# Ledger of designs, part 222: peptides against a protein of PDB entry 8OXM

Target 1, 371 residues: chain A of PDB entry 8OXM
Amino acid sequence: FKAEFRLAGGVNLPKIIDCVGSDGKERRQLVKGRDDLRQDAVMQQVFQMCNTLLQRNTETRKRKLTICTYKVVPLSQRSGVLEWCTGTVPIGEFLVNNEDGAHKRYRPNDFSAFQCQKKMMEVQKKSFEEKYEVFMDVCQNFQPVFRYFCMEKFLDPAIWFEKRLAYTRSVATSSIVGYILGLGDRHVQNILINEQSAELVHIDLGVAFEQGKILPTPETVPFRLTRDIVDGMGITGVEGVFRRCCEKTMEVMRNSQETLLTIVEVLLYDPLFDWTMNPLKALYLQQRPEDETELHPTLNADDQECKRNLSDIDQSFNKVAERVLMRLQEKLKGVEEGTVLSVGGQVNLLIQQAIDPKNLSRLFPGWKAWV

## One batch from the design tools (peptide; made by RFdiffusion4, then SolubleMPNN)

Design b2_p22_1_s4 (from b2_p22_1, 12 letters changed)
Fold by OpenDDE base, seed 2:
Structure b2_p22_1_s4 (fold): chain B 371 residues (1-371), chain A 22 residues (1-22)
Amino acid sequence: as target 1 above (371 residues)
Amino acid sequence: MLSEDLKEAGKMLDEELLKAKK
């Protein structure tokens, strides 16, 4: 390791350190403190297994369908080393940076990101109808610009087209794999884009197995397919490449039902893998960005030694794990809302749910559903 | 570190995955 470190910013002040490998290559690593990276490490292994399934199928292999992974080395419950995703940027940083974000650059007469957030926060406790109306007003005055990412980064038309396809495939694969695993908290800072490959890297995997549905403001979409995410696909939007890649990914997942159930069962009953939502985690995820300064409760895992009878905790945990497995089995059978759907029918329903302004308007304002 | 059960599950998967290639 080099003696010098850089701060990556943010409240946890993660340290970027340069290390020299045994191969003599310098690599950047992120040392994250005060966070349990075990969940991220576990989910990266699940993604690697999903990638192995996708590489076996001829149709998904031909399309190069993969979910991007990064190396996580958890050191403790409160510390770990991440392989720094070099050459990636948060999609939120590109889109809605206060100084030079793409929305401000390309749409200077639209609402600011702050104005949009403020409007949605003002209606957060209001009816679903009032949230929908304000969300539609925000969307009308905050038009998508993510198409410009590929246009800025890839000047050659042939490269631009290839990278737009890589992006669309990455969104499709991560959306379906993420849906099967019940990934939540897909806000614009938890999704990175690789500036060279145009592929997405999903970080902060702390909401899995549909635990986002039990948040104080429940998650109402299966994955992030917001207007900017769609705009990055270009003129075809969700139709054509995206839909076909979702269908082919879903086909592989459904055909791998037994394998995926066995994996997830082992994970759910791993005593070292805390996937359950707790009240403190729920509060942290749905706090205001302005309130982030004071309330880092160190999730002292130690304070949960409230002597609830071990039997009642185990029974409650087992019932939640069983429900997660049942819901995963339903997804892998194509059971949605009590109806068995074809792969195309299931993917269509998920796309419609993800793009529905009524579902998007109900999300927590911090998720930034208008972006 | 990942649990041994997770490593073993990963290994069983790699083995099942190797069997499905034969």
Scores: peptide ipSAE 0.008, ipTM 0.362, DockQ to the pose 0.016
Fold by OpenDDE base, seed 4:
Structure b2_p22_1_s4 (fold): chain B 371 residues (1-371), chain A 22 residues (1-22)
Amino acid sequence: as target 1 above (371 residues)
Amino acid sequence: MLSEDLKEAGKMLDEELLKAKK
């Protein structure tokens, strides 16, 4: 290891260290403190298994459908080493960086990211109707710009087109695999984009198996498919390549039901794998100080009411695990809302749920559903 | 070898370019 380190951004101030391997190659490593990396490590293994299934199928192999993975080495319950995702940027940093974000550069007359956040936080405890109205006002005055990522990075039109397709395929694969594993909505800082491949890398996998639905502000989308995520696909949006890649990924997942159930069952009952949502983890996920550094928390202490829905968690760990397995089996059978759907019908429902502004308006404002 | 999606998206782009030229 080199004696010098850099700080990565974030509350936990992770250390970027350079190490020389036994092969003489320099590798960047991210040393995280205070984070349980065991969940990330386990989910990376599940993604590798999903990639193996996708590579076995001719249609998904021809399309190069993969979820990007990185190496995770947990060192303790609160520390570990990550492979540093060199040549990646958080999509949130590209889109909504305070100084030079793409929204500010391309849409200087739109609302600032801070104005959008403030407006949505002001209605966080309001009715779904009030949330929807303010979300629509925010969306009207904060137009998507993520199309410019590929345009800035890839000046050759043929390369630009190829990279936009690589992005679209990466979103499709990660969306469907993420839905099957119950990753839910993904914070914009927890989605990295590779500046060379245009593929997505999902990091900080602390919510899985639909545990986002039991947060104080429940998740209402199957995966992140916000306006900027869609804008990065170009003029066709969710139609054509994205939809077909979702369908082909879902076909492979559904046809691999027994394998996926067996894998997830082993993980759910692993005593070293804490996938369950706890109150401290829920507070940490929806009260991140990184989102508060711009918003002085007028923590009005009076929200006693959010305590009530946590009391039904007195279901034995086994009943929660059984429910997760049952819901996974339903997803893999195409059972949605008590109805068996075709792959195309299921994918269509998931896309419609993910892009519905009524669902997006109900998400936790800290996760920036307007981006 | 272009992926089938690249070929199909190439066709869509050619169709969009043909529509924009009309």
Scores: peptide ipSAE 0.017, ipTM 0.400, DockQ to the pose 0.013
Fold by OpenDDE base, seed 3:
Structure b2_p22_1_s4 (fold): chain B 371 residues (1-371), chain A 22 residues (1-22)
Amino acid sequence: as target 1 above (371 residues)
Amino acid sequence: MLSEDLKEAGKMLDEELLKAKK
């Protein structure tokens, strides 16, 4: 370990440390000190398993459909070392950096990222109709620019094209697998892009099994397929390569139903894997700037009242786990809203749900659905 | 044999290159 560390931005002030491996290579590591990295570690194992399933299928293997994984070493219940994804950048950093973000560079006359966020925060407590109107105004005045990522990074036209395909395949694979696992909290800082491969790396996997739907502001989309995400695919957007890669991924997931159910069942009942949404986690994920003042964690809430009968907690937990398994089974059967869909029908429904401005306008403003 | 995805992707590239030249 080098003696020097850098602070990564964010509420938890994660430490970036440079480690020299036994191979003499320097590797950046992110040390998170307050997050339960066990959830990330478990979800990375699930992604590795999904990658194994995708590699076994000839169609998905030929398309190189994979979810990018990173190494997680949990050190404690609240600390661990993440392999810092060297050569990745948060999509939010590229798009909406206050100094030199792509929106500011390519669309200098559009609303600033701050103006967009402010407008959406002002309507956060308003009707769905008012949220939709303001979201449409924001979208009109904040046009997508993510196409320029590949154009800036890949000057050779043939390389540029291959990288845009790699991006589109990565979005498709991660979107479908993320949907199957009920992965939430897909804000622009939780999705990294590799500057060399153009593949996405999903981080902060703490909202899984549709627990984003029970947040104070429920998640209304199956995955992030916002206008910039689509713009990065180029002129066809969600059609052609993206749709087909989603369908082929969904086909592999549905054909692997028994395996996926067995794995998720083991994970849901693992006493070390806290996947359930709790009020403190919900508050942390959807913290309002106005609420920063009062959350002194009075650590002095006596351990006494949390003796709600362990039996009632266990019964409630088991019922939640059973509902998660049932919903996973439904997804893997193509059951959406009580109707059995084909792979193409299910993928089409998910794409439509993900791009619907009515769904996007209802998201928590911190999710930045206009980006 | 280029996969159908690579062929369709090639058509997409040609269409984008044609649009970027306009």
Scores: peptide ipSAE 0.024, ipTM 0.513, DockQ to the pose 0.014; fails the geometry check
Fold by OpenDDE base, seed 5:
Structure b2_p22_1_s4 (fold): chain B 371 residues (1-371), chain A 22 residues (1-22)
Amino acid sequence: as target 1 above (371 residues)
Amino acid sequence: MLSEDLKEAGKMLDEELLKAKK
């Protein structure tokens, strides 16, 4: 290990360390503290299984549909080493988190990222109507710029076009698999983009199996398909390549129902895999930037002996696990809102839900739905 | 072989370039 570390951006301030392997090669590693990396490790195994299913199908293999995976080495319940995704950047860092973010560079007369966040925080406790109106004002004065990522990184027109296509395919594959697994907390820091491949890397996989819906501000979208995400696809947006890649991914997932159910059942009952949302995790995920200073969680582990009888805890857990399995079966059958949909109908519904400004306006302001 | 998506995306790019020349 080198003695020097860099802080990665974001709330958890993960440490980037350079390690020399026994092979004499330098490797970047991310040291996360305070996070249970077992959740990330388990979800990476599920993504590898999904990639195996996608490689077996001729249509998804021809399209090179894959989810980017990384190595996770848990060291404890609160620490571990991630293989740092070398040559990746958080989409939020490129777009909004630095003084030279793409929104400021390409749209200097638009609202600042700070002004947008402030406006949405002011209406956080207001009606859905007031949230929608302010969200539409923010969106009008904060126009998407993510098309410039590929234009800055890929100067050759043929390479640029191939990379824009790789990006669109990566968004489609990760969106559908993420929906099937109920992956939440898809804020702009939890999605990295590879500067060489233009593929997305999803990190911080601790909100799964639709547990984002039981947050104090519930998640209202199936995946991140915000205006900047769509702008990166180019002029076709969600039509053509993106829609077809979603449909082909959904076909493979639905045709793999038995395999996916068996895997998820084993994971839900694994005593080492804590996928359930607890109140402390919920508070942590939806903390206000103003509250980050004072809430040192003095998690005095002592006081909330909620003496729920062990039997009532186990019965409550089993009932939640059963509901997760039932909802997974519904998704894999194409059951949405009590109706059986075709693959095209299901994908269309999910796209419409993900781009609906009424759904986006209801998200927690820290999710940055206007980006 | 170009993937079907590359062929379609190429066709869309050609249609865009034709619109930008008009």
Scores: peptide ipSAE 0.016, ipTM 0.406, DockQ to the pose 0.013; fails the geometry check

Design b2_p22_2_s1 (from b2_p22_2, 13 letters changed)
Fold by OpenDDE base, seed 1:
Structure b2_p22_2_s1 (fold): chain B 371 residues (1-371), chain A 22 residues (1-22)
Amino acid sequence: as target 1 above (371 residues)
Amino acid sequence: SEEELKEKGKKIVEEILEKALK
């Protein structure tokens, strides 16, 4: 191992460790600290199953609809080696790096990423109306620039067009599968883009099965479809290729209902897969940068009082698992807000929910919904 | 049956975990 480590970004700031193998090859390894890498491992396998379903369907196979997966080697509950996604960069690093981020380079007269975050943090405890007004002001003064990623990386117009399509397909597939699995909104550092393929890699899959809705600031979008995510698709935005790829992905998911329910049921009842939101995890995911200093983890949680009867915890867990399964079944039937929708109707509703500035303005400011 | 689904499921997760660990 080299003595130097880099921060990979992400909610949990995983450390990139360069290791020299016995073969003399440098391999970047992502070392996640406190995270249960089992969650990432399990979710990568669910993505592989979704990819298998997508490859069996002729329409999704022709469109090359896949979720990018990475190898997760869990070493312990608190340590593991991720095969580093070589040739990837976090979207957040490309967009909002303080030194050379694309927003600063292409929009030097816009608000800084820090100014945007400060403005949204100031209204975090205010009304939805005040949040919306400030979010609209932030958005007006922080214009999307993610179109420049493909323009910088792919100078040949034919290659540029192909890579923009690959990006758009990757966003569509990950958005719909992410919605089915309840991944919700994704922090900009937890979405990597491959510099060669323009495909997305989702990391840090610790929020699943709509557990983002029970956070102190609940998620209000089905997936991340922010202005920069849309800008990367180019002039057509969410229309045309993106919409059609979402519809074809959703069609495969709905037609695979029994398989997906069986898989998720198993995962929900696996005692080794802690998908439930705990208060410490919720606090960590939505901590303010200012609040990091005082939480000395001198939670000596005295082992005594957490002997709430195993029976009552098990009944509570079972009721949560049942609700997750019921909601998954509804999604796979196209039941939204008590109404059965067609694939096109359901996909349209999800897109509208994901791009609605009212929904985006209500998200946790730390997740930067204006990016 | 609900039990057959649980058993099929346990096998799928075990195979998944085994493949992720190999």
Scores: peptide ipSAE 0.007, ipTM 0.383, DockQ to the pose 0.024
Fold by OpenDDE base, seed 3:
Structure b2_p22_2_s1 (fold): chain B 371 residues (1-371), chain A 22 residues (1-22)
Amino acid sequence: as target 1 above (371 residues)
Amino acid sequence: SEEELKEKGKKIVEEILEKALK
């Protein structure tokens, strides 16, 4: 370990530690101090399994459909080392960095990222109609710019084209697998882009199995397919390579139903894998600036009320786990809203849900649905 | 011990992954 550490920006004050491996390679490591990195480690194993399924299928293998994985070394229940992918940047840092963000550089007359966030926070407690109107105004005055990522990084037109395809494939694979696993909290800081491969790396996997739907502000989209995410695909948008890669990924997932159910069942009943949403985690993910003041750590919440009968907690947990498995089985059968859909029909529904401005306007403002 | 449960859980996940990957 080098004696020097850098603080990465963010609420959890993650420490970036440069480590020399036993192989003599210098690796940047992110040390998270509050997040259960076990959840990330478990989800990386699930992604590795999904990658194995995708490599076995000829159509997905030819398209190089993979989810980017990273090594997680849990050091404790509350701390661990993430292998910070050298040469990755959060998409939010590229897009909406206050000084040098792509929105400010390419669209200097649009609303600032701060103005957009402020407008959406002002309507956070308002009706869905008022949220939708303000979201549409924000979207009109904050136009997508993520196409410029590949243009800035890849000056050769042939390389640029291949990298745009790699990006589009990465978005498709991670979106469908993320949907199957019910992955939430896909804000612009939890999605990294590799500056060399143009592939996405999903981090902070602490909201899984549709637990984002039980947040105080429920998640209303199956995955992040916002205007900048789509703009990064270029002129083809969602109707070209993206849709076909989603369909081929969904086909492999549906054909692997038994394997996926068996693995998720084991993980849901693992007593070391805390996938359930708790009130403290919900409060942490959706902190309102007004609510920061009254969380005095009443350390003295008596140990007595946490003695809800272990039996009643276990029965309630088992019912939640069964419901998660049933919903996973439905997804893998193509059951959406009580209707059995084809792979193409299911993928189409998911794309429409993900791009619907009514769904996007209802998200927590911290998710930044306008980016 | 919590460590033995952790190692058993890890082995169970590895064995299930190995069985599902065969």
Scores: peptide ipSAE 0.007, ipTM 0.380, DockQ to the pose 0.021
Fold by OpenDDE base, seed 4:
Structure b2_p22_2_s1 (fold): chain B 371 residues (1-371), chain A 22 residues (1-22)
Amino acid sequence: as target 1 above (371 residues)
Amino acid sequence: SEEELKEKGKKIVEEILEKALK
């Protein structure tokens, strides 16, 4: 191990360490010191299985639809080594780094990332209407810039076009697989982009099976499809390549219903896979940056509304698991809001839900839905 | 033991992956 470590961006301040393998090769490793890397390890196995299903289908194989995976070696309940995706950067670091983020470089007259976060935190306890108005003001004064990632990294126009397509395919595959697995919205620091492939790598898979819906600020989107995520696709946005890749991924997922249900059932009943949301984890995931210094949960006892959502946690583990399986079965049948949809109809609904400013404005401000 | 449960869970996941992969 080298004595030098870099902090990867993210809530957990994972340490990037350079390790020399027994083969004499230096490998960058991400050391997480707070989270159960078992969740990441299990979800990587599920992603590998989804990739196998996608490789078996001729249409998804021809489109090279894959969810990027990484090797997880859990060392303890609270520590492990991730095989660091060498040549990746968190999209949040590229977009909203305080010194040299793409928003500051390309849009110097827009609101700072801090100003946007402050405005949205001020309305966090306000009405949905007030949240929406402030979110629209933030969005108007914080224009997307993620198109410039591929433009900066790929100077050749033909390579640039191919990499933008690879990005769009990666977003589509990860969005649909993420929806099926209930990963919900993904914090901008938990999405890495490969600087050579333009593919996304999802890390920190601690929220799965729609457990983001039982957070103090519930998730309102099926996956992260924010303005910068869309801007990275280029002028067509969610139309054309993205939509078609979502549809083809969803077709494979729906046609693999029995396999997916069987695997998720086993994982839900695995006593080693703590997928359930607990109050401490919920608090940690939605902790304010200002509160990172004080490990004291000022649980102000008077927010009676938080107690009602906690009473749903007292549902027997089996009832929660059954509900997750039922909802997974509904997704795989195309049942949305009590209606059976075609693959195209379901994908369209999910895209509309994910890009709706009303849904985005209701997300936890710490997850930066304006980015 | 927690380790035996780990090994059993790993084997179950591996067997299910192998069955799903055949």
Scores: peptide ipSAE 0.007, ipTM 0.370, DockQ to the pose 0.022
Fold by OpenDDE base, seed 2:
Structure b2_p22_2_s1 (fold): chain B 371 residues (1-371), chain A 22 residues (1-22)
Amino acid sequence: as target 1 above (371 residues)
Amino acid sequence: SEEELKEKGKKIVEEILEKALK
């Protein structure tokens, strides 16, 4: 370890430590000190397994459908070392980083990221109709620019085309696997893009098994497929490559039902894997950016050993776990809203749900659904 | 059996944990 550390930006102020490996290579390590890195570690393993399933299928293997993974070394329930995703940037940093963000550079006359955030925060407690109207106004005055990521990074047209395909495949694979696992909190800082591969790296995997739906502002989309995410696919948008990659990923997931159910069951009953939503976690995830500075580390999780009878906690936990397994089984059967759908029908429904401005307008403003 | 599936899943998770920790 080098004696010098850098702070990565963000709420948790993760420490970047440069480590010299046994191979003499310097590797950046991210030390998170507050997040349950076990959740990230467990989800990385589930992603590796999903990658194994995708590599066994000829159609997904030919398309190189994979979820990008990173090494997680959990040191405790609240601390660990992440392998820093070297050569990645948060999509939010590229898109909306102050005055140098791609929106400001390419669309200088559009609303600022701050103006968009402010407008959506002002309507946060309003009707769904008022949220929708303001979201549509924000979207009209904040046009997508993520197409420029590949154009800036890949000057050769053949490389540019290949990288745009890699991006589109990565979005498709992570979206479908993320939906199956019920991944939430897919805000623009929790999705990194690799500057060399154009593949996405999903981080902060603490909202899983649809626990985002029980947040004070429930999640209303199956995955992030916002206008900038779509713009990064280029002129084809969600049609063609993205849709076909979603369908082929969903086909592999549905054909792997027994394996996926067995693994998720083991994870749900692992006493070391705290996947359940708690009020403190919910408050943290839906805190306003202005309030982020004042959450003193002094909420000792130790004192709320309210001796609720172990039996009642276990029964409530078991009922939630059973409901998660039942919903996972439904997804893997293609059961949506009480109807059995084909792979194409299910993928189409998920795409429509993810791009629906009504669903997007209902999300927590911190999720930045207009980006 | 559901128990055999749980035990098999536990072993898979443990093997995956061991591989991720190496």
Scores: peptide ipSAE 0.009, ipTM 0.408, DockQ to the pose 0.023

